# Ledger of designs, part 137: peptides against a protein of PDB entry 5HDT

Target 1, 163 residues: chain A of PDB entry 5HDT
Amino acid sequence: MVVKTFMDMDQDSEEEKELYLNLALHLASDFFLKHPDKDVRLLVACCLADIFRIYAPEAPYTSPDKLKDIFMFITRQLKGLEDTKSPQFNRYFYLLENIAWVKSYNICFELEDSNEIFTQLYRTLFSVINNGHNQKVHMHMVDLMSSIICEGDTVSQELLDTV
Target 2, 163 residues: chain A of PDB entry 5HDT as posed
Amino acid sequence: MVVKTFMDMDQDSEEEKELYLNLALHLASDFFLKHPDKDVRLLVACCLADIFRIYAPEAPHTSPDKLKDIFMFITRQLKGLEDTKSPQFNRYFYLLENIAWVKSYNICFELEDSNEIFTQLYRTLFSVINNGHNQKVHMHMVDLMSSIICEGDTVSQELLDTV

## One batch from the design tools (peptide; made by RFdiffusion4, then SolubleMPNN)

Design b2_p26_5_s1 (from b2_p26_5, 12 letters changed)
Fold by OpenDDE base, seed 5:
Structure b2_p26_5_s1 (fold): chain B 163 residues (1-163), chain A 26 residues (1-26)
Amino acid sequence: as target 1 above (163 residues)
Amino acid sequence: MAKAKVFSKEEQEFYKKYRKSYYPYF
């Protein structure tokens, strides 16, 4: 199982990182990012989150445009946090928890469209926050948003208006 | 400038155990 493979992989697993690098790159293809199955897209997002963890501090995706596509894709998946009673909620929580702990969105600071990415992230999170969520969900959402503001050198007016 | 987090070995072991326990049916 691909998801389990990346979930169990450590950051210092150099041999495994090399072995599965091509698979990691392929998971960022349009075939997966635009897959018609919503559950498949969620699993892909979870894999991508773990890939950012495994290859930290750098992403294996070298194209700025591809990185933007991936983070916009992950942001869209976070909308699934709105339904706390969904059978897939635990996977959406996994996605949120992972990106909050890893601080994967910090990779976006070097992207030209970082403000757009952060704005969409904040809009999405504020859209779903406090919708029957427990303290852990709230904690990860707050940690994610706060860390981006605190670690960013500049924040656009659009992002400030969103917050 | 900030990047994604590099975990210590202790942190990695903690999260590995956590994920196995919290997401056994992922």
Scores: peptide ipSAE 0.593, ipTM 0.943, DockQ to the pose 0.816
Fold by OpenDDE base, seed 4:
Order: sequence, then C-alpha cells, then structure tokens
Structure b2_p26_5_s1 (fold): chain B 163 residues (1-163), chain A 26 residues (1-26)
Amino acid sequence: as target 1 above (163 residues)
Amino acid sequence: MAKAKVFSKEEQEFYKKYRKSYYPYF
C-alpha cells in the first residue's frame, strides 16, 4: 500500500521521489487531513511523516499554510499515544519515532506560526505521556521536544511555560 | 535555521533494517 511505499523509500531515491511527488502532495489534501476515519488519519500521518523524511531537509509542500495544517494534523494524531493498550499503538509509536528521528518539526522554524505549532506539540505530548509508556516512547518525546528548544531561535514564553 | 535531518548512508541503512524488523506487519 501507499504507506509501505513511502516507508521503504530512501532519501536519495531521486527517481522515486519524483515519481511519487504528486501522491505526496495529494496526501496532504483536506480530504485526507479531515478524513472521518481515525485509522485512516493515522495512516495518513505516518505517510506524511515519511514524506518529510524522504524529502528532507525540505518539504515538498510549498504553502506555509499547508505545512502548518499538516503539522497541526500530525500533532493531533499523537493524542493516540495516550492509550498504550490500543491496537493501533504501534502505529502511533511509529509516528512519534519517525518525527523524532527525522526532526521533521524543524521545518516549522521557517513558518510564521512556528510557536503555535510547537506549543500545541508540547501540550499534546505532555497530555498523553504516562507511566505506561516504555523508555523508548519517553526518549522520543524528550528528544523531539529538546531538539526544538535547542535549535529554535525564538521560543515564546507560552511554550517555555509549557515545559 | 535547522532543517529536517538528512541521514548518512549508514543511518539510512540502519533505519531501514530497523523498520523492517520492528514493523513487519505495518
């Protein structure tokens, strides 16, 4: 399926990146971001995470508003990490692990609304973190948050208060 | 300003192997 296609794609697969570019753009459409099925939205988020990986350091999306929508969308999906017993938890973990390793949210630094995105990310992560999470989950959450703090030129007081 | 990570060849290979092992039925 589409998810596996992007999962298996390397960053230096230039021919494949070109071939699937339109699909990557299509996956960021409102149809998918606002899809009524929770599981579909999760799969879309995982695809988008891999798209950010594949096309790093840049994103194929040219619209700042679209990028904001995508990252806010991904952030909302991370709420699913709260229930460690969910059948879909491993996919939520994949999403977290991917964005943490890839540092996908670093793309947001160029957005005017970066502080809003980061604030929502931090609030979401702290809202779902619990003692049921294993060390890897905690590590990825910490890595994700710390990288943003360390590499950000400007951090709002609201974000600092959240930490 | 920081960007998303560009992995080395070694890192990409590690990541690929890890994904295939950890998420075989994704």
Scores: peptide ipSAE 0.595, ipTM 0.943, DockQ to the pose 0.802
Fold by OpenDDE base, seed 1:
Structure b2_p26_5_s1 (fold): chain B 163 residues (1-163), chain A 26 residues (1-26)
Amino acid sequence: as target 1 above (163 residues)
Amino acid sequence: MAKAKVFSKEEQEFYKKYRKSYYPYF
């Protein structure tokens, strides 16, 4: 399974990273980002999160527009965190945990539309957070938002006003 | 400017074990 391939790959696995680069690029295609199946989109998001992990500190995607599409896509998937009783919740948690630990959204700071991406992320997280979430979920959400605010030198006051 | 995190080998091994334990049926 493609998901497991990227999950098991280390950041310093240079040969594997080279071997699966084309697959990583393919997974970011509109075919997958706009796939009609919600569960498929979630799996794609998890793969993309791992791709950002293994290719860190840089992304293998060279197009700023493509990067924006990917992060907006990942952000949309995080809406699934709202239902803690969902059979897919563990995969949504995986997605949140990975992007929080890896700080993958830091890649967005160099994008023209970074503030839009961060704003959408914050709005999404605030919309889904609830008392049913355990401490780890809350911790990752706070860590993700705080990291962007604290580490970003280009974060606008407009973004801060929306928080 | 901030970038995505590069983990040490020790951190990578820790997270690999963590993932295996926490998501065995992913």
Scores: peptide ipSAE 0.594, ipTM 0.943, DockQ to the pose 0.772
Fold by OpenDDE base, seed 3:
Structure b2_p26_5_s1 (fold): chain B 163 residues (1-163), chain A 26 residues (1-26)
Amino acid sequence: as target 1 above (163 residues)
Amino acid sequence: MAKAKVFSKEEQEFYKKYRKSYYPYF
């Protein structure tokens, strides 16, 4: 499985990073980002999260528009956290935990549409948070949101109104 | 401005073990 390939790859695995670079780029194509199968999109999001981990501190995607598409895509997948009883919840949690640990959204600070991305992330997180979530879910959500605020030099009024 | 996190070798090993244990049916 492609997901496990990236999941098990280390940040300093330079030979593997070169070998799978084209696959990483291919996974960000519209074919996968707009795939009709919800489970496939979730797996793609998990792969992309690991790709951001593996190639940190930089992303292998050079296009700002592509980066925006990817982060908006990942944000949309986080909507699946709303149902704690879903068979796929563990994968949604993996996605949340990964992006929180890696701080992958910090890459967005260099994008012109960073405020749009962050606003959409915050709105999504606040829309899915509920009493069914355990402490780890809440911790990662708070860590993700606070990290963005702390690392940013300024926050838009719209984002402040969302928080 | 910060970027995505670069983990130490110890952190990477810890998380690799953690993932195997926490996500057995991934």
Scores: peptide ipSAE 0.590, ipTM 0.942, DockQ to the pose 0.765

Design b2_p26_5_s2 (from b2_p26_5, 13 letters changed)
Fold by OpenDDE base, seed 1:
Structure b2_p26_5_s2 (fold): chain B 163 residues (1-163), chain A 26 residues (1-26)
Amino acid sequence: as target 1 above (163 residues)
Amino acid sequence: MAKAKVMTKEEQEFYKKYRKKYYPYF
């Protein structure tokens, strides 16, 4: 499975990173980002999260528009964190944990629409957080939001007003 | 400006073991 391939890959696996670069690019196509199946979109998001991990500190995607599409896509998938009893919750948690650990959204600071991306992320996280989430979920959410505020020098007043 | 995290060798190994432990049937 493609998901497992990227999940098991290390950041220093240079040979594999080169080998699977085209696959990484393919997974960011509109076909997958706009796939009608919710479970497929979640798996794609997890793959993309691992791709950002593997190729850190840079993304293999060179187009700012494509990067925006990807992060907006990932943000939309995080809505699935709302239902803690969902059979897919562990995969949503994986997505959250990964992006919090890797700090993938830091790539967005170089994008013209970074403030839009961060605002949507914050709104999404605040919309899904609830008392059913355990401490780890809360920790990752807070860590993700705090790191963006603290490490960004281009954070808009709009984003600050959202927090 | 901060970028995505580059992990040390030890961090990579820890993360790998962590994933195998908590997501064995992903």
Scores: peptide ipSAE 0.536, ipTM 0.926, DockQ to the pose 0.776
Fold by OpenDDE base, seed 4:
Structure b2_p26_5_s2 (fold): chain B 163 residues (1-163), chain A 26 residues (1-26)
Amino acid sequence: as target 1 above (163 residues)
Amino acid sequence: MAKAKVMTKEEQEFYKKYRKKYYPYF
């Protein structure tokens, strides 16, 4: 229900954005980010991805530490892309597709630990990419990484070595 | 620095249709 609410919400739905703002904030709590159920964490990640879409260009989260936690959390969920035969693969694909299209990781450029986040993202993507992925998966992965490289003011040597 | 994407109305409509088509039972 919550997932669908954010999925169906538009960026210009100002009244709904205000109505569900507290829920968006609550979804970033440790209760959800550290939820023991893997499928719940995936759904949370998808919700967070849509939250970044809806509230773009900014995020409703005011804490840089919280933003870092969220993006590190989302990055960890992307590990699920490795198993293309997983029953949940389509949801992992949803997550990847969303963050690639929305360019939500661009929010991280304002964070002090942006290089850490991007490095972890690149490492994760390259660790899970395989020949079983279709063209769309590959395109989204490449688009996501290329966008960050092209739009970043500073890229660590470690990040460059990962590419 | 670039931010997350602010979508045009056309992009939003495309996105919405895409979601409905490929993720109807999400």
Scores: peptide ipSAE 0.531, ipTM 0.926, DockQ to the pose 0.795; fails the geometry check
Fold by OpenDDE base, seed 3:
Structure b2_p26_5_s2 (fold): chain B 163 residues (1-163), chain A 26 residues (1-26)
Amino acid sequence: as target 1 above (163 residues)
Amino acid sequence: MAKAKVMTKEEQEFYKKYRKKYYPYF
């Protein structure tokens, strides 16, 4: 399974990183980002999260528009955190934990539309937060949001109004 | 301004063990 391949790959596995680079690029295609199956989209998001981990500190995607599409896509998947009783919740948690741990959204600071991406992320996180979430979920959400605020030079008023 | 995290070898090994432990049926 492709997800497991990237999940098990290390950041310093240069030969593997080169071998699977084309696959990483292919996973960011519209075919996968707009896949009709919700479970497939979740798996794609998890793969993309691991791709950001593996290729850190840089992303293998050179197009700013593509990077925006990917992060907006990942943000949309985080909506699945709302239902803690979902059979797929553990995979949604994996996604959240990964992006919080890796700080992958820091890549967005170089994008022209960074404020839009961060705003959508915050809105999404606040929309899904509920009392059914355990401490780890809350911790990762807070860590993700605070990291973006702390690492950014400025925070838009819109983002401040959201928080 | 920071980038995505570059992990030490120790952190990567911890990551592998963590994933294996908590996501065995991913």
Scores: peptide ipSAE 0.535, ipTM 0.927, DockQ to the pose 0.775
Fold by OpenDDE base, seed 5:
Structure b2_p26_5_s2 (fold): chain B 163 residues (1-163), chain A 26 residues (1-26)
Amino acid sequence: as target 1 above (163 residues)
Amino acid sequence: MAKAKVMTKEEQEFYKKYRKKYYPYF
């Protein structure tokens, strides 16, 4: 139900954005980010992806450390793209598609640890990408990586070495 | 620096229709 609520919410739904702000903040708590169930973590990641969509261009999270934790968390979930036959693959695909479409990682450019976040993202994507993925998966991965490279003022040497 | 995407009305409507079509049983 929570996932559906955020999925159906528009960026200009100001009343709903205000109503569910506390829930959005709660979903980013360590309770959910460190939840022992990987399926719960995946659903949380999808919710967070939609939260970034809804509250764009800014995030409702005011702490840079919290934002870093969230994006590192989302990055870790993307490893689930490696198994295309998983019953949860469609949700992993949703996560990838959402963050690529919304360009949510662009929020990271203003963070001090942006290079670490982007490096981990690229390492994760390259670790799972293979010829077994369909064209849409490849397209979203390329779009996501290209957007970050093109929009960034500078790219760390470590990231360049990864690419 | 770039930010997350602010969508036009048309883009939002497309996105909603797309999700309803391809993720009906999420």
Scores: peptide ipSAE 0.534, ipTM 0.927, DockQ to the pose 0.788

Design b2_p26_5_s3 (from b2_p26_5, 11 letters changed)
Fold by OpenDDE base, seed 4:
Structure b2_p26_5_s3 (fold): chain B 163 residues (1-163), chain A 26 residues (1-26)
Amino acid sequence: as target 1 above (163 residues)
Amino acid sequence: MAKAKKMTKEEQEFYKEYRKKYYPYF
């Protein structure tokens, strides 16, 4: 399974990273990002999160537009965190935990449309956060947002005021 | 400018074990 392949890969697996590079690139295609199956899109998002992990600090994607598409895609998947009783909640949690842990969104600081990406992320997180979430979910959400605020020097005050 | 986290070996090992524990049947 592709998901497990990237999940089990570490950041120093240089030969494996090279071997699966083309697959990583292919997973960012419109075929996957716009896949009609919601569960498939979630799995794709998890794979992409792990791709950002293993190729950190850089992304294997060279196109700024593609990177924007990916992060906007991941952000949209995070909406699934709202329903804590969903059978897929654990996978949504995996996605959140992974991107928070890896600080994947920090890649966006080099993108021209970083403010748009971060704005959508903040709006999404605050739209889904609720008292039904446990401490770990809240922690990762706060950690993700605070990391962007604290480490970014291009985040506008306007962005901060959107929340 | 900050980028995604390149983890230490210790952090990577922790992350690996964490995933094995909590996501064995992902």
Scores: peptide ipSAE 0.600, ipTM 0.942, DockQ to the pose 0.799
Fold by OpenDDE base, seed 3:
Structure b2_p26_5_s3 (fold): chain B 163 residues (1-163), chain A 26 residues (1-26)
Amino acid sequence: as target 1 above (163 residues)
Amino acid sequence: MAKAKKMTKEEQEFYKEYRKKYYPYF
């Protein structure tokens, strides 16, 4: 499975990073981002999260529009955190934990539409948070939101109103 | 302004073991 390939890859695996670069680019295509199966989209999101991990601190994607599409896509997948009893919840948690741990959304600071991306992320997280979430879920959500505020030079009023 | 995290070798090893422990049936 493609997801396991990237999950097992280290940030210092330069030869493998070069070998699978084209695959990483293909995973960001509309075919996968707009795939009709929600389970496939979740796996794609997890894979993209690991791609941001292994290629950190830089993204392998050169197009700012593509980066925006990817992060908006990942943000949409986080809606799956709402149902804590879902069979796929552990994979949604993996996605959340990964992006919080890696701080992958920090890549968005260089994008023209960073405020839009962050606003959608915050709205999504607040929309799915509930009492069924354990402490780790809450911790990663808080870490993700606070890191963006902390690392950003400025925060828009719209983002502040969302918080 | 920060970027995505470049991990130390120790952090990467920890991540691998953590993944094996908590996501064995991913």
Scores: peptide ipSAE 0.599, ipTM 0.942, DockQ to the pose 0.770
Fold by OpenDDE base, seed 5:
Structure b2_p26_5_s3 (fold): chain B 163 residues (1-163), chain A 26 residues (1-26)
Amino acid sequence: as target 1 above (163 residues)
Amino acid sequence: MAKAKKMTKEEQEFYKEYRKKYYPYF
């Protein structure tokens, strides 16, 4: 399983990181980002989250446009957190936990459209957050949002209005 | 500017064990 391959890979596994680089690039293709199956898209998002983890602090993607597409894609998947009773909720939680732990969205600070990405992230998180979520879900959401606010040099007025 | 987290060896080991524990059938 591709997800397991990246999940088990360490950040210091240089030989493996080089070996699977082409796969990482392929997973960010429009074929996967625009895949019609929502479960496939979720698995792709989880893989991409682990890719950001293992290649941290940098991303293996050199195109700013591709990075934007990926993070907007991941953000859209986070909407699945709204249904806590879904059989796939644990995978949505995995995605949230990973990106919060790794601080993967920090890569976006160097992108021209960072404010757009962060705005969409905050809108998405606030749209799905509710009292039905357990403490860990809330914690990761808060950690993710606070990391961006605290470490960002500037925050757009629109983002501030969203908060 | 801030970057994604480069973990220590101990943090990576913790993360690995954590995933094994909570996502064994992912």
Scores: peptide ipSAE 0.593, ipTM 0.941, DockQ to the pose 0.780
Fold by OpenDDE base, seed 2:
Structure b2_p26_5_s3 (fold): chain B 163 residues (1-163), chain A 26 residues (1-26)
Amino acid sequence: as target 1 above (163 residues)
Amino acid sequence: MAKAKKMTKEEQEFYKEYRKKYYPYF
């Protein structure tokens, strides 16, 4: 399983990182980002989150437009956190926990459209947060948002209005 | 400005054990 391959890979596994680089690039194709199955998209998002972990501090994707597409895609998947009783909630939680732990969205600071990405992330998180979420979910959401605010040089007015 | 987190070997080991514990059947 491709998901487990990237989940089990270490950041220092240089030989494996080279071996699976083409697969990582392929997973960011429009075929997967626009896949009609929501469960497939969730698994793709988890893979992409682990890809950002593995190749940290850099991303294997060289196109700014592609990076934007990926982070907008991941952001859209986080909407699934809204239903804590969903059978897939553990995977949505994994996605949140991973990107918060790795601070993968910090890659976006080098993108021209970083404010758009961060604005959409904050809007999404605030739209799904509810009293049904446990302390760990809340903690990861706070950690994710705090990292962006603390590291960011500028914040758009739209983001400020969202917060 | 920091990018994504480059973990120490100890942090990576912790992460692997954590994942095995909480996501054994992912």
Scores: peptide ipSAE 0.598, ipTM 0.942, DockQ to the pose 0.750

Design b2_p26_5_s4 (from b2_p26_5, 14 letters changed)
Fold by OpenDDE base, seed 3:
Structure b2_p26_5_s4 (fold): chain B 163 residues (1-163), chain A 26 residues (1-26)
Amino acid sequence: as target 1 above (163 residues)
Amino acid sequence: MAKPKVLTKKEQEEYKKYRKKYYPYF
């Protein structure tokens, strides 16, 4: 399974990183980002999160537009955190935990549309937060949001108004 | 400017152990 391949890969596995680079690029194609199956999109998002982990501190994607598409895609998947009783909730949690810990969204600071990406992320997180979430979910959500504010060079007024 | 986290060897090992423990049926 492709997901397991990237989950098990280390940041210093240079030979494997080179071997699976083309696969990482293909996973960011419209075929996968716009896949009609919701479960497939979730697995793709998890793979992309691990790809950002593996290739940190840099992304293997060279196109700013592609990076924007990927992070907007990941942001949309986080909506699945709303239903804590979903059979896929653990995978949504994996996605949240990964991006919060790795700080993968930090790559967006270099993008022209960073404010749009962060605004959508905050709106999404606030829309899914509910009393059914345990402390770990809340912690990762807060950590993700606070890290962007604290580590960013500038924060838009719109983002500040959202928080 | 902030970047994604670079992990130490110890952190990578801890991550693997964590995944096996909490995501055995991923």
Scores: peptide ipSAE 0.510, ipTM 0.923, DockQ to the pose 0.758
Fold by OpenDDE base, seed 2:
Structure b2_p26_5_s4 (fold): chain B 163 residues (1-163), chain A 26 residues (1-26)
Amino acid sequence: as target 1 above (163 residues)
Amino acid sequence: MAKPKVLTKKEQEEYKKYRKKYYPYF
């Protein structure tokens, strides 16, 4: 599976990164971001998270609008964390763990619409946080939110009101 | 500005081991 290919790829795998660059770009197409199947969208989100990992510190996506679409898309998938008993929960956890550890949202600081992206991220995380989540889930959520607050130069009043 | 994390070779190896252990059937 394509997801496994990117999961197994290292940041210093330069030949593979070059070989699969076009595939990475294709995965960010509207076909996948707006795919009708929620399980497919989750797998796409996990794949995109790994793409941000392996191409760090820079994304292979050059368009600010495309980057916004991708992070808004990933943010929407995080809503699936609300059901801890879902068969797909481990994949939602993988998504959260990856983006929290890699700090992939740091790319958004250079985007004009960063406040919108971060606001939606915070709203989503606060909407799904519950007592059913274990310590690791809470830790990654807090880590993700704290890093954005601490590293951001400007934060909208809307984001501050959400926190 | 802050950027996504760049891993050392050791961290990459540890990450792969971690994934194989906790996500063997992804």
Scores: peptide ipSAE 0.518, ipTM 0.926, DockQ to the pose 0.760
Fold by OpenDDE base, seed 5:
Structure b2_p26_5_s4 (fold): chain B 163 residues (1-163), chain A 26 residues (1-26)
Amino acid sequence: as target 1 above (163 residues)
Amino acid sequence: MAKPKVLTKKEQEEYKKYRKKYYPYF
């Protein structure tokens, strides 16, 4: 229910965005980010992706540390893309597709630890990308990585070495 | 600096259609 609520919400639904703001904040709590069940963590990541979508161009989270935690969390979930035969693959794909299209990681450009976040993202994507993925997965991965490189004012040497 | 994408009304509608088509049982 919660996942669908955010999935169905539009960016210009101001009343609903205000109504569910506390829920959005709660979903980013350590309780969910460190939840022991990986399927729960995946659903949380999908919700967070939609939260970044509907509250674009800004995030409802005011703490830079919290934003870092969230994006590092989302990055860790993307490792699930490695198993294309998993029953949860479609949800991992949704996560990738959403963040690639919305460009939610662009929030990270204003964070002090942006280089760390982007480096981990690239390392994660390169660790899972392979010829077994379909064209859509490859496309979203490329779009995501390209947008970060092209839109960023600077790219760390470590990130360049990863590419 | 770059920000997350703000969608037009048309893009929002397309997104909804896409989700319903490809993720009906999410």
Scores: peptide ipSAE 0.513, ipTM 0.925, DockQ to the pose 0.758
Fold by OpenDDE base, seed 1:
Structure b2_p26_5_s4 (fold): chain B 163 residues (1-163), chain A 26 residues (1-26)
Amino acid sequence: as target 1 above (163 residues)
Amino acid sequence: MAKPKVLTKKEQEEYKKYRKKYYPYF
């Protein structure tokens, strides 16, 4: 499975990173980002999160527009965190935990539309957070939001008003 | 400007152990 391939890959696996670069690029295609199956989109998001982990501190995607599409896509998938009883919740948690720990959204600071991306992320997280989430989920959400505010050079007033 | 996290070899090993423990059937 493609998901497992990227999950098991290390950041210093230079040979593998080169070998699977084309696959990483393929997974960011509109075919996958706009796939009609919700479960497929979740798996794609998890793969993309691992790709950002593996290739850190840089992304293999060079197009600012593509990067924006990817992070907006990942943000949309985080809506699945709302239902803590979903059979897929563990995969949504994986996605959240990964991006919070790796700080993959830090790539967005270099993008022209960074404020839009971060605003959508905050709105999404606030919309899904609830008392059914355990401490780890809350911690990751808060950590992700706080790090963006603290580490960003520019934060829009809209984002500040959201917090 | 902040960037995504780069791990030491030890941290990578610990992360792999963590994933295998909590996501064995992903």
Scores: peptide ipSAE 0.515, ipTM 0.925, DockQ to the pose 0.731

